# Ledger of designs, part 1: peptides against a protein of PDB entry 7RZF

All scores and structures are predictions.

Target 1, 358 residues: chain A of PDB entry 7RZF
Amino acid sequence: PFQEEHLKQLYKIVPIKDIRNLYVTFPIPDLQKYYKSNPGHYLGHLIGHEGPGSLLSELKSKGWVNTLVGGQKEGARGFMFFIINVDLTEEGLLHVEDIILHMFQYIQKLRAEGPQEWVFQECKDLNAVAFRFKDKERPRGYTSKIAGILHYYPLEEVLTAEYLLEEFRPDLIEMVLDKLRPENVRVAIVSKSFEGKTDRTEEWYGTQYKQEAIPDEVIKKWQNADLNGKFKLPTKNEFIPTNFEILPLEKEATPYPALIKDTAMSKLWFKQDDKFFLPKACLNFEFFSPFAYVDPLHCNMAYLYLELLKDSLNEYAYAAELAGLSYDLQNTIYGMYLSVKGYNDKQPILLKKIIEKM
Target 2, 358 residues: chain A of PDB entry 7RZF as posed
Amino acid sequence: PFQEEHLKQLYKIVPIKDIRNLYVTFPIPDLQKYYKSNPGHYLGHLIGHEGPGSLLSELKSKGWVNTLVGGQKEGARGFMFFIINVDLTEEGLLHVEDIILHMFQYIQKLRAEGPQEWVFQELKDLNAVAFRFKDKERPRGYTSKIAGILHYYPLEEVLTAEYLLEEFRPDLIEMVLDKLRPENVRVAIVSKSFEGKTDRTEEWYGTQYKQEAIPDEVIKKWQNADLNGKFKLPTKNEFIPTNFEILPLEKEATPYPALIKDTAMSKLWFKQDDKFFLPKANLNFEFFSPFAYVDPLHSNMAYLYLELLKDSLNEYAYAAELAGLSYDLQNTIYGMYLSVKGYNDKQPILLKKIIEKM
Positions, changes and structure headers below are counted from each chain's first letter, unless a header gives other numbers.
Peptide ipSAE is a variant of ipSAE made for these designs: the mean of its two directions, with the distance scale d0 fixed at 1.0 Angstrom where the peptide's residues are scored. Compare it only between designs on the same protein; published cut-offs may not carry over.
A fold fails the geometry check if it doesn't show the stated peptide or something in it is severely misdrawn.

## One batch from the design tools (peptide; made by RFdiffusion4, then SolubleMPNN)

Design b1_p8_2_s1 (from b1_p8_2, 5 letters changed)
Fold by OpenDDE base, seed 2:
Structure b1_p8_2_s1 (fold): chain B 358 residues (1-358), chain A 8 residues (1-8)
Amino acid sequence: as target 1 above (358 residues)
Amino acid sequence: SRGSFVIS
């Protein structure tokens, strides 16, 4: 376990690649024995969420962060880490203290709301879907992985233990959340801007870095993180599939798409899956407009329209992606193209959301 | 997103 002297430290690291990253790390107890409840996964889901009112949404809105990852990481024997990692913009590099303040504001929001059983259930359902429809792993890699995890899980559970959530443990969620405090923080900033400003070299890779104590005033600022009204828990993910029924192959199933609707305003082609037999579908829409490519102005307007539409859909895109749905929007010389792919059950919901924004 | 961190 880290001693108190190892906490509240800032590391400035010079990368080889031109990257800007922030790592906010918290030592936490070993949670391996709690795999059935996986409180670190619960917290990683919320902290790493990308929807409205999320930490990432706020940090993106300020132009400070491009991406965010939150979750637990294995440490040495007997302890783990909870890490919040962000990709920093050039501007974000100047606002690291404020970024971390926002992290603690979000954590404070999680404390104020308390553990939510519905969020746990959502994680459980998502993991169940992922397990049920996981691709076949390469046997050699899979065997090695299983051999490794046999040290942590009973043999009967080893195949499912990483995916199956069984127990809602609000006490363990709170326990982990109590470790996510400024007094327990280790911060690493990775940027080429620290070149020539370092005084230490890492032994193994020769990485140049500087270690500094985080000032007590900064720690206090983070400790006094208030509730930021912009932070909200995510809404329930409406895209999580619940129906996995595979319809029987029609007797007259064609090997190619059949025209099933032909009108002055629309043509509809349909092909049933005869190969994969998955509860998935691909919906493809071509929209035709005589104005889409008539001149450079209209072309640019059509482009701008799709960019704005995509931007307006970004909040749904994450929830859809988590649920195994995706969409694509493209300009064409004749208009626009829309594709919706993934589990068929909730595709109509995503499609409706897209059309409502159009 | 959720992910495993490899600090290399």
Scores: peptide ipSAE 0.026, ipTM 0.704, DockQ to the pose 0.163
Fold by OpenDDE base, seed 3:
Structure b1_p8_2_s1 (fold): chain B 358 residues (1-358), chain A 8 residues (1-8)
Amino acid sequence: as target 1 above (358 residues)
Amino acid sequence: SRGSFVIS
């Protein structure tokens, strides 16, 4: 456990690569014994969420952050860390205090709303899907991984323990959330802008850094983080598959796509999966327009259209991705290409949303 | 996103 002297510290770190990162780290208890409830996963899911009303959404809207990762990390024996990591823009590097304030505002929102069983259930369902349909790992890597986790889990659970959530423990969620406080924070800023402004060198990698105490006034500002009305819990993820039925292979199934519909306005090809037998589908749509590439103006308009469309779909993209659905939109010389991939069960929902935005 | 952190 960090002593009090290790808390409320700011590290300014010079990277080798031209990167700008912020790490906001909280010491937390060892949560390994709570793997069945995994409160750190719950919090990581919400803090790391990318949908409307998320921390990332707001920080992106400010132009301060490109990406955000939230979650637990193993520490030394007997403790863990909860880390919020963001990729900073150049502007964001100037607003680190405000970024962290927003983090605490979001955390305060989580406290105010309290633990949500439906969110836990979504995490459970997502993990169950991921477990059920995980790719076959390379045996060597898998055995090494299993050997490592055998130290932490009962043998009977070792294969499932990382994926299967079993217990909703709001008390443990609150316990972890209570550790995510300004008085318990360690901040690291990684930027080349600190070159020549450091006074220490890390022994192992020669990384140059400066350590500073975070001013008490700044800590107090973060402690007084109010509710920001822009922050909202995510909506329910409508893309989580529930039907995993695999239809029998048709007797007349062809090894190639067969034309199953031919009309003046559309042709439809279908190929049943004869190899993987997964409850997944790939929907590909090619749209033809004589105007898409007729001149540079139309070409640019078609490009802008897709960019705007993608932007308008961003609210669904993350939720779909979490649920194992993806889409792709591309300009073609003949018009537009749309692909929807993943679990077939909720593809119609995603497709409908795409078409409604088109 | 959510994930494990590797500080490299």
Scores: peptide ipSAE 0.031, ipTM 0.727, DockQ to the pose 0.169
Fold by OpenDDE base, seed 5:
Structure b1_p8_2_s1 (fold): chain B 358 residues (1-358), chain A 8 residues (1-8)
Amino acid sequence: as target 1 above (358 residues)
Amino acid sequence: SRGSFVIS
């Protein structure tokens, strides 16, 4: 673990690429032995969540952050790190202290709500789905990976240990949350704006940086982070598949899409999967409008409509993606294209949400 | 999103 002198430090780093990043890092105990409960995964799921009331949602609403990643990282033997990383806007670079305040407000919200078994269950279910339907990896890469993890897991569990959650351990979640405090923070800001303002050079890569102690007043400000009423736990993910039944091939299954409905207003083609035998489907809709591309005004209005529609669907997009569902909306010269892809079971739910916003 | 970081 870092000594006290290594905590509450700010690093201003000059990148080679024109990037703006913030890393907020906390030393945590080695959690490897707790792989069956994986409290770091639980916290990474919530802190890294992108739905309404999430940390990212609020920081995006401020115009300060584009993307956010939260999770654990292996350290040296006997300790790990929990890291929150954000991609900063130009405006966000000016508000780093406030961004970090919001991080601590969200962490405080997690403390106030306490560990949620239903969230753990969702993580468990998502991991189970991911494991069950994992794509075949290249044997060499897979073998090398397995060989690496054999040092950490029993042989009997080595194939599943990364995916299967078995034990809800609220005590361990709270233990990790207790390490996510301002007094334990290491902050790194990566920006070209620090060029010519650094006084140190990293030995291995020649990276220029400046190290500063974070002022006690700033630490205290973060320690006194109030509950921000904009932060909420995510709602239950309604898109997590539970039915994985694969229907038998129909006797009249065609190698190409068959027209199964033909009306004045619609045509429907269907093709059963005869190759992959996965509980997945692709729903594709083409909408035709004589007004979609009639003139530049209508074209721009149609474009604006889809942008607004996509924006209105953002609340579902992340939850759907986590559950292995996706949608796409595109303008066409004839109108609009909609696709819904992924696990079949909850596609009707996502489709309904899309239609309700249209 | 969630993930593992490699901070070099």
Scores: peptide ipSAE 0.033, ipTM 0.726, DockQ to the pose 0.166
Fold by OpenDDE base, seed 1:
Structure b1_p8_2_s1 (fold): chain B 358 residues (1-358), chain A 8 residues (1-8)
Amino acid sequence: as target 1 above (358 residues)
Amino acid sequence: SRGSFVIS
């Protein structure tokens, strides 16, 4: 465990690559024995969420952060870390204290709301889907991985332990949340802007850095993080598949798409999957408009329309992605192309959301 | 996003 002298520290690190990153790190107990409940995964799901009312959404709205990752990381024996990592904009690099304040405001929101069983259930369902439909790993790599994790899991569970959540443990979620406090924080800022401003060199990689104590006044500001009304728990993910039925192959199934609808306004082609036998579909729509590319003005308007449409769909994009759904919208010389891909069960919901925004 | 952190 980190001693008190290792807490409340700020590291300014010079990268080799031109990157701007913030790492907010908390020492936590070893959670490996709690794999059936995985409280770190629960918290990583919420803190790393990208939907409306999320930490990332607020930080993006301010232009400070591009991406956010939250979760547990293995440490040395007997402890782990919970890390919140963000990709900083140039402006965000100037607002690190405020970014971290927002992190603590979000954490405070999680404390105030308490552990949510429905969120755990979503994590469980998502992991079950991921396990069921995971790609085949290379046998050699998989065997080595399994051999490594046999030290942590019973043999009967080793194949599933990384994916299957079995126990909702609100007490463990609260225990981890109690470690996510300003008094336990280690902050690392990675930026080339610290070049020539460092006084230490890391022994292994020669990384230049400066270590500073975080001022007590800053720690106090973070300790007094109020509830920010902009932060909300995510809504239920409506895109999580529950039906995995594979329809039987039709007797007249052709190896190529068949025209199943032909009207003045639409043609529909269909091909049943005869190779993969997955509960997945690809919906592809080509929209034709004589006005889409008639002149540069219309072309630019069509482009702006799609950009606005994509922006309006951002609220669903992350939830859909988590559930194994994706969409693509592109301008074409004839109009617009839309594709919806992934698990077929909730594709109609995503398609409806897209159409409602169009 | 959820991720394993590699601090390189």
Scores: peptide ipSAE 0.030, ipTM 0.722, DockQ to the pose 0.160

Design b1_p8_2_s2 (from b1_p8_2, 5 letters changed)
Fold by OpenDDE base, seed 5:
Structure b1_p8_2_s2 (fold): chain B 358 residues (1-358), chain A 8 residues (1-8)
Amino acid sequence: as target 1 above (358 residues)
Amino acid sequence: SRGSFVLS
C-alpha cells in the first residue's frame, strides 16, 4: 500500500495526444481471494453506471465529462487500485475539483444506501449471460489467458471464476467503499494545457508532469461531500434476458426472408435463424413518409426529430446495452429506419419503450 | 462503463 506521503497527490501530466483525462485512484486491498463476491465489480458497476441518477449522467449534464469508467485494477502483490477515469471537456478541465466532489457525493450516496443484493443479483445474471453466450476465442489466446489465471483460481473454477458471482458479501462492499475516501486519493489530470508548466520527467517514457500536494482545504471539501439529490441508484434492469429457449426450425423454413404479412400499410418478412442457433433476434423496421425528404426543411425536421428521439431514449440505452440489447435509429431518404438487436426475450420491452417515445 | 484499467 502507498505510504501517507504518496496519498493526496495531484499529478498534472502532458500527453502526446490531444486528450483531456482525469484519473481518480484509490489504493484498495487485494480482492483476488474474494472473486466469488467481487465487491470491486459491484462498485464499478454502480460508479460506472450511465443511467439516470448516475455519476456520469450528472457530470454530462454539467458539460464537464464525456465518458466515465469505474473499476478495479491489479496493483503489485498484496494491493489493488480502484480507479474512476473520465474524459474531460474543455469546460470540465476547469472544474476538476467540482468533478471530484461529485464523485465523492456519489460514493457517499452508495454508503447511505448500503449494499443492495438486487444489484449484486443483476451483476450475477449479466455475467452468467455473458459467460453462457461468450464468443469462441482464438485457442492460443484463450489458453494463454487460462494459463495466466491458473495462478489465482482453483483448476475446477478457472473457466468460470471471472464470470460467476456466487456470494453476496455486503461487508466486503462496505470495506472497499471505506477505502474510497479523499484522504486516500491520487489524482492525475492529463492535458496539453500543462505543456511548459511541468518540472519533472518520467524516467521510462519521458512523460512530462508536475506533482503537487492536494491542499488540505480541498481534501476537507471532498470529505464534507453532501448527499446530492440528483444521484440515485439505478432502477432494476428490465432488459436482462431470462428465457434462452431456441425454437426448433420450422419445416417450411426458407433460406431467405419470407413475406408473412402483406397489407396496404405494411409488409412483414421473417427468416428463422438456421445458422447460429442463438436466443437472439434482429427486428428491422423501415418507415415510409412522403414528407421525409420533400424539401430541405422537412429533411432537417426529420433529422431533428430523430436526434430528439435518440436523446429521449438515452435512459434505456445503457441498461439495454448491458443486457445485450441494442437499437439503432436512422434517417432515410424515404423516412426512418429502426433496428432492435440482441437477445430475443426482452426485445418487446425495448421496442415498446421506443414506440412510446415516438 | 465499467472496466479494468491498464495504467502503463
Scores: peptide ipSAE 0.032, ipTM 0.717, DockQ to the pose 0.168
Fold by OpenDDE base, seed 1:
Structure b1_p8_2_s2 (fold): chain B 358 residues (1-358), chain A 8 residues (1-8)
Amino acid sequence: as target 1 above (358 residues)
Amino acid sequence: SRGSFVLS
C-alpha cells in the first residue's frame, strides 16, 4: 500500500509523443477476490460513461477533455488502483484543478445516489452478451491467458469469470467509493509543455518528470466538492439486446440480395445470413434527392444537416455502442446514406430514434 | 469508456 507520503502528489511528466493526458489515481484494496461482483467495473462504467449528465459530457462541453477512461488497474500485491484518465485539450491543460474538482463532484454524486442494482444488472447483461458473442481468440494466446488466470479463479469458472457478474454487492461499491477521496489521490499530468521544467528522471525509461506535493488548499477544495446539478446517473440503456433468436434459413434463400419490395418511392432488398448465423443485422438505407448535389449551396446544406443530425444523436450513440449497435450517416452524390448495424433485437429502437431526429 | 490503463 502507498504510505501517506506517496499520496496527494502531483507528477508533471514529459512524454516522447505529443500527447496531453491527465491521470487521477487512487490506491484501492485488491478486488480480485470480488470478481463475482466486480465493484471496480461498476464504478468504471459510471465514471467512464459518455452519455448525458456524465463526467465526460461536462468536461467536453467546457472544451477541456476529448476522451475519458475510468476503471481499475492491477497494482502490486495486495492493492489495485482506480484510475480516471482523460485526454486533455490545450485549454484543459490550464484547468486541471477544475477538471479534478468535477471528477470529485461526480464521485460525490455517486455517493449521494448510492449503488444502483439496475446499473449492475446492465453491466451483467452487457458482459453476458460480450461473452456469448466474443470472437474466437487465437488458441495459443487464449491458452496462455487461461493458464495465467487459473491462479485467480476456480477451474470451473475460469472461462466465464472475466465476464459473468453474479452478485450485487453495494457494500463493496461503497467501499471502493470511500477510497476515491482527495486525500488518497495521485495526479499525473503528461504534456510536452513540461519540457525543460523537470528535475527528475525515471530510472527505467528515462522519462523526465517533476514531483510536487498538491497544496493542502487544493486538497481541501476537492474535499468540499459540492453536488453539481449537471451530473446525473445515466438513463437505462434501451439498446441492450435480450432476444438472440436466429431465424431459420428460408428454403428460397439466395446467395445475393432479393428484391422484396418495389414501389415508386422505395426498393427493398433482403439477404438472409447464410454464413455467420448471428442474431445481427445490417440495415442500409440510401436516400435519393435531386437537390442534394445540384449546386455547392445544396451540397453544403446537406453536409451541415448530417453534422447536425449526428450531433443530435450523440445522446444515443454511446448507449448503442455499449449494446453492440452502431450507425453511420454519410452524404452521397445522390443524397444520404444511413447504415445501422449490430444485434437485430434493438435495431428498430435505434432506427426510430434516428428517424425522429431527421 | 472502460479500459486497461497502459502508462506509456
Scores: peptide ipSAE 0.028, ipTM 0.704, DockQ to the pose 0.157
Fold by OpenDDE base, seed 3:
Structure b1_p8_2_s2 (fold): chain B 358 residues (1-358), chain A 8 residues (1-8)
Amino acid sequence: as target 1 above (358 residues)
Amino acid sequence: SRGSFVLS
């Protein structure tokens, strides 16, 4: 456990690469024994969420952050860390205090709303899907991984323990959330802008850094983080598959796509999966327009249209991705290409949303 | 996103 002297510290780190990162780190208890409830995963899911009303959404809207990752990390024996990591813009590098304030505002929102069983259930369902349909790992890597985790899990659970959530433990969620406080924070800022402004060198990698105490006034500002009305819990993820039925291979199934519909306005090709037997589909749509590439103006308008469409779909993209659904939109010389891929069960929902935005 | 951190 960090002593009090290791808390409320700011590290300014010079990277080798031209990167700008912020790490907001909280020491937390070892949560390994709570793997069945995995409160750190619950919090990482919410803090790391990318949907409307998320921490990332707001920080992006400010132009301060490009990406955000939230979650637990293993520490030394007997403790873990909860880390919020963001990729900083140049502007964001100037607003680190405010970024961290927003983090604490979001955390305060989580406290105010309390643990949500439906969110836990979504995490459980997502993990169950991921477990059920995980790719076959390379045997050597898998065996090494299993050998490592055998130290932490009962043998009977070792294959499932990383994926299967079993117990909703709001008490443990609150316990971890209580560790995510300004008095318990360690901040690291990684930027080349600190070159020549460091006074220490890390022993192992020669990384140049400066350590500073975070001013008590700044800690107090973060402690007084109010509720920001822009922060909201995510909506329910409507893309989580529930039906995994695999239809029998048709007797007349061809190894190539067959034309199953031919009309003046559309052709439909179909190929049943004869190899993988997964509850997944790939829907590909090619739209033809004589105007898409007729001149530079129309070409640019078609491009802008797709960019705007993608932007308008961004609210669904993350939720779909979490649920193992994806879409792709591309300009073609003949018009537009749309692809929807992943679990077939909720593809119609995603497709409908795409078409409604078109 | 959510994830485990590898400090590279």
Scores: peptide ipSAE 0.031, ipTM 0.719, DockQ to the pose 0.174
Fold by OpenDDE base, seed 2:
Structure b1_p8_2_s2 (fold): chain B 358 residues (1-358), chain A 8 residues (1-8)
Amino acid sequence: as target 1 above (358 residues)
Amino acid sequence: SRGSFVLS
């Protein structure tokens, strides 16, 4: 375990690549024995969420962060880490203290709301879907992976233990959340801007870095993180599939798409899956407009329209992606193209959301 | 997103 002297430290690291990253790390107890409840996964889901009212949404709105990852990481024997990692913009590099303040504000929001059983259930359902429809792993890699995890899980559970959530343990969620405090923080900033400003070299790779104590005033600022009214728990993910029924192949199933609707305003082609037999569908829409490419102005307007539409859909895109749905929007010389792919059960919901924004 | 951190 880290001693108190190893906490509240800032590391400025010079990368080889031109990258800007922030790592906010918290030592936590070994949670391996709690795999059935996986409180670190619960917290990683919320902290790493990308929907409205999320930490990432706020940090993006300020232009400070591009991406965010939250979750647990294995440490040495007997301890783990909880890490919040962000990709920093150039501006974000100047606002690291404020970014971390927002992290603690979000964590404070999680404390105020308390553990939510519905969020756990959502994680459980998502993991169940992922397990049920996981691709076949390469046998050699899979065997090695299984051999490794046999040290942690009973043999009967080893195939499912990484995916199956069984127990809602609010006490363990709170226990982990209590470790996510400023007094327990280790911060690493990775940027080329620290070149020539370092005083230490890492032994193994020759990485240049500087270590500094985080000032007590900064720690206190983070300890006094208030509730930021912009932070909200995510809404329930409406895109999680619940129906996995595969319809029987029609007797007259064609090897090619059949025209099933032909009107002055629309044509509809349909092909049933005869190969994969998955509860998935691909919906493809071509929209035709005589104005889409008539001149450079209209072309730019059509482009701008799709960029704005995509931006307006970004919040739904994450929830859809988590649920195994995706969409694509493209300009064409004749208008626009829309594709919706993934589990068929909730595709109508995603399609409706897209059309409502159009 | 959720991710496994590999500090490489």
Scores: peptide ipSAE 0.028, ipTM 0.689, DockQ to the pose 0.169

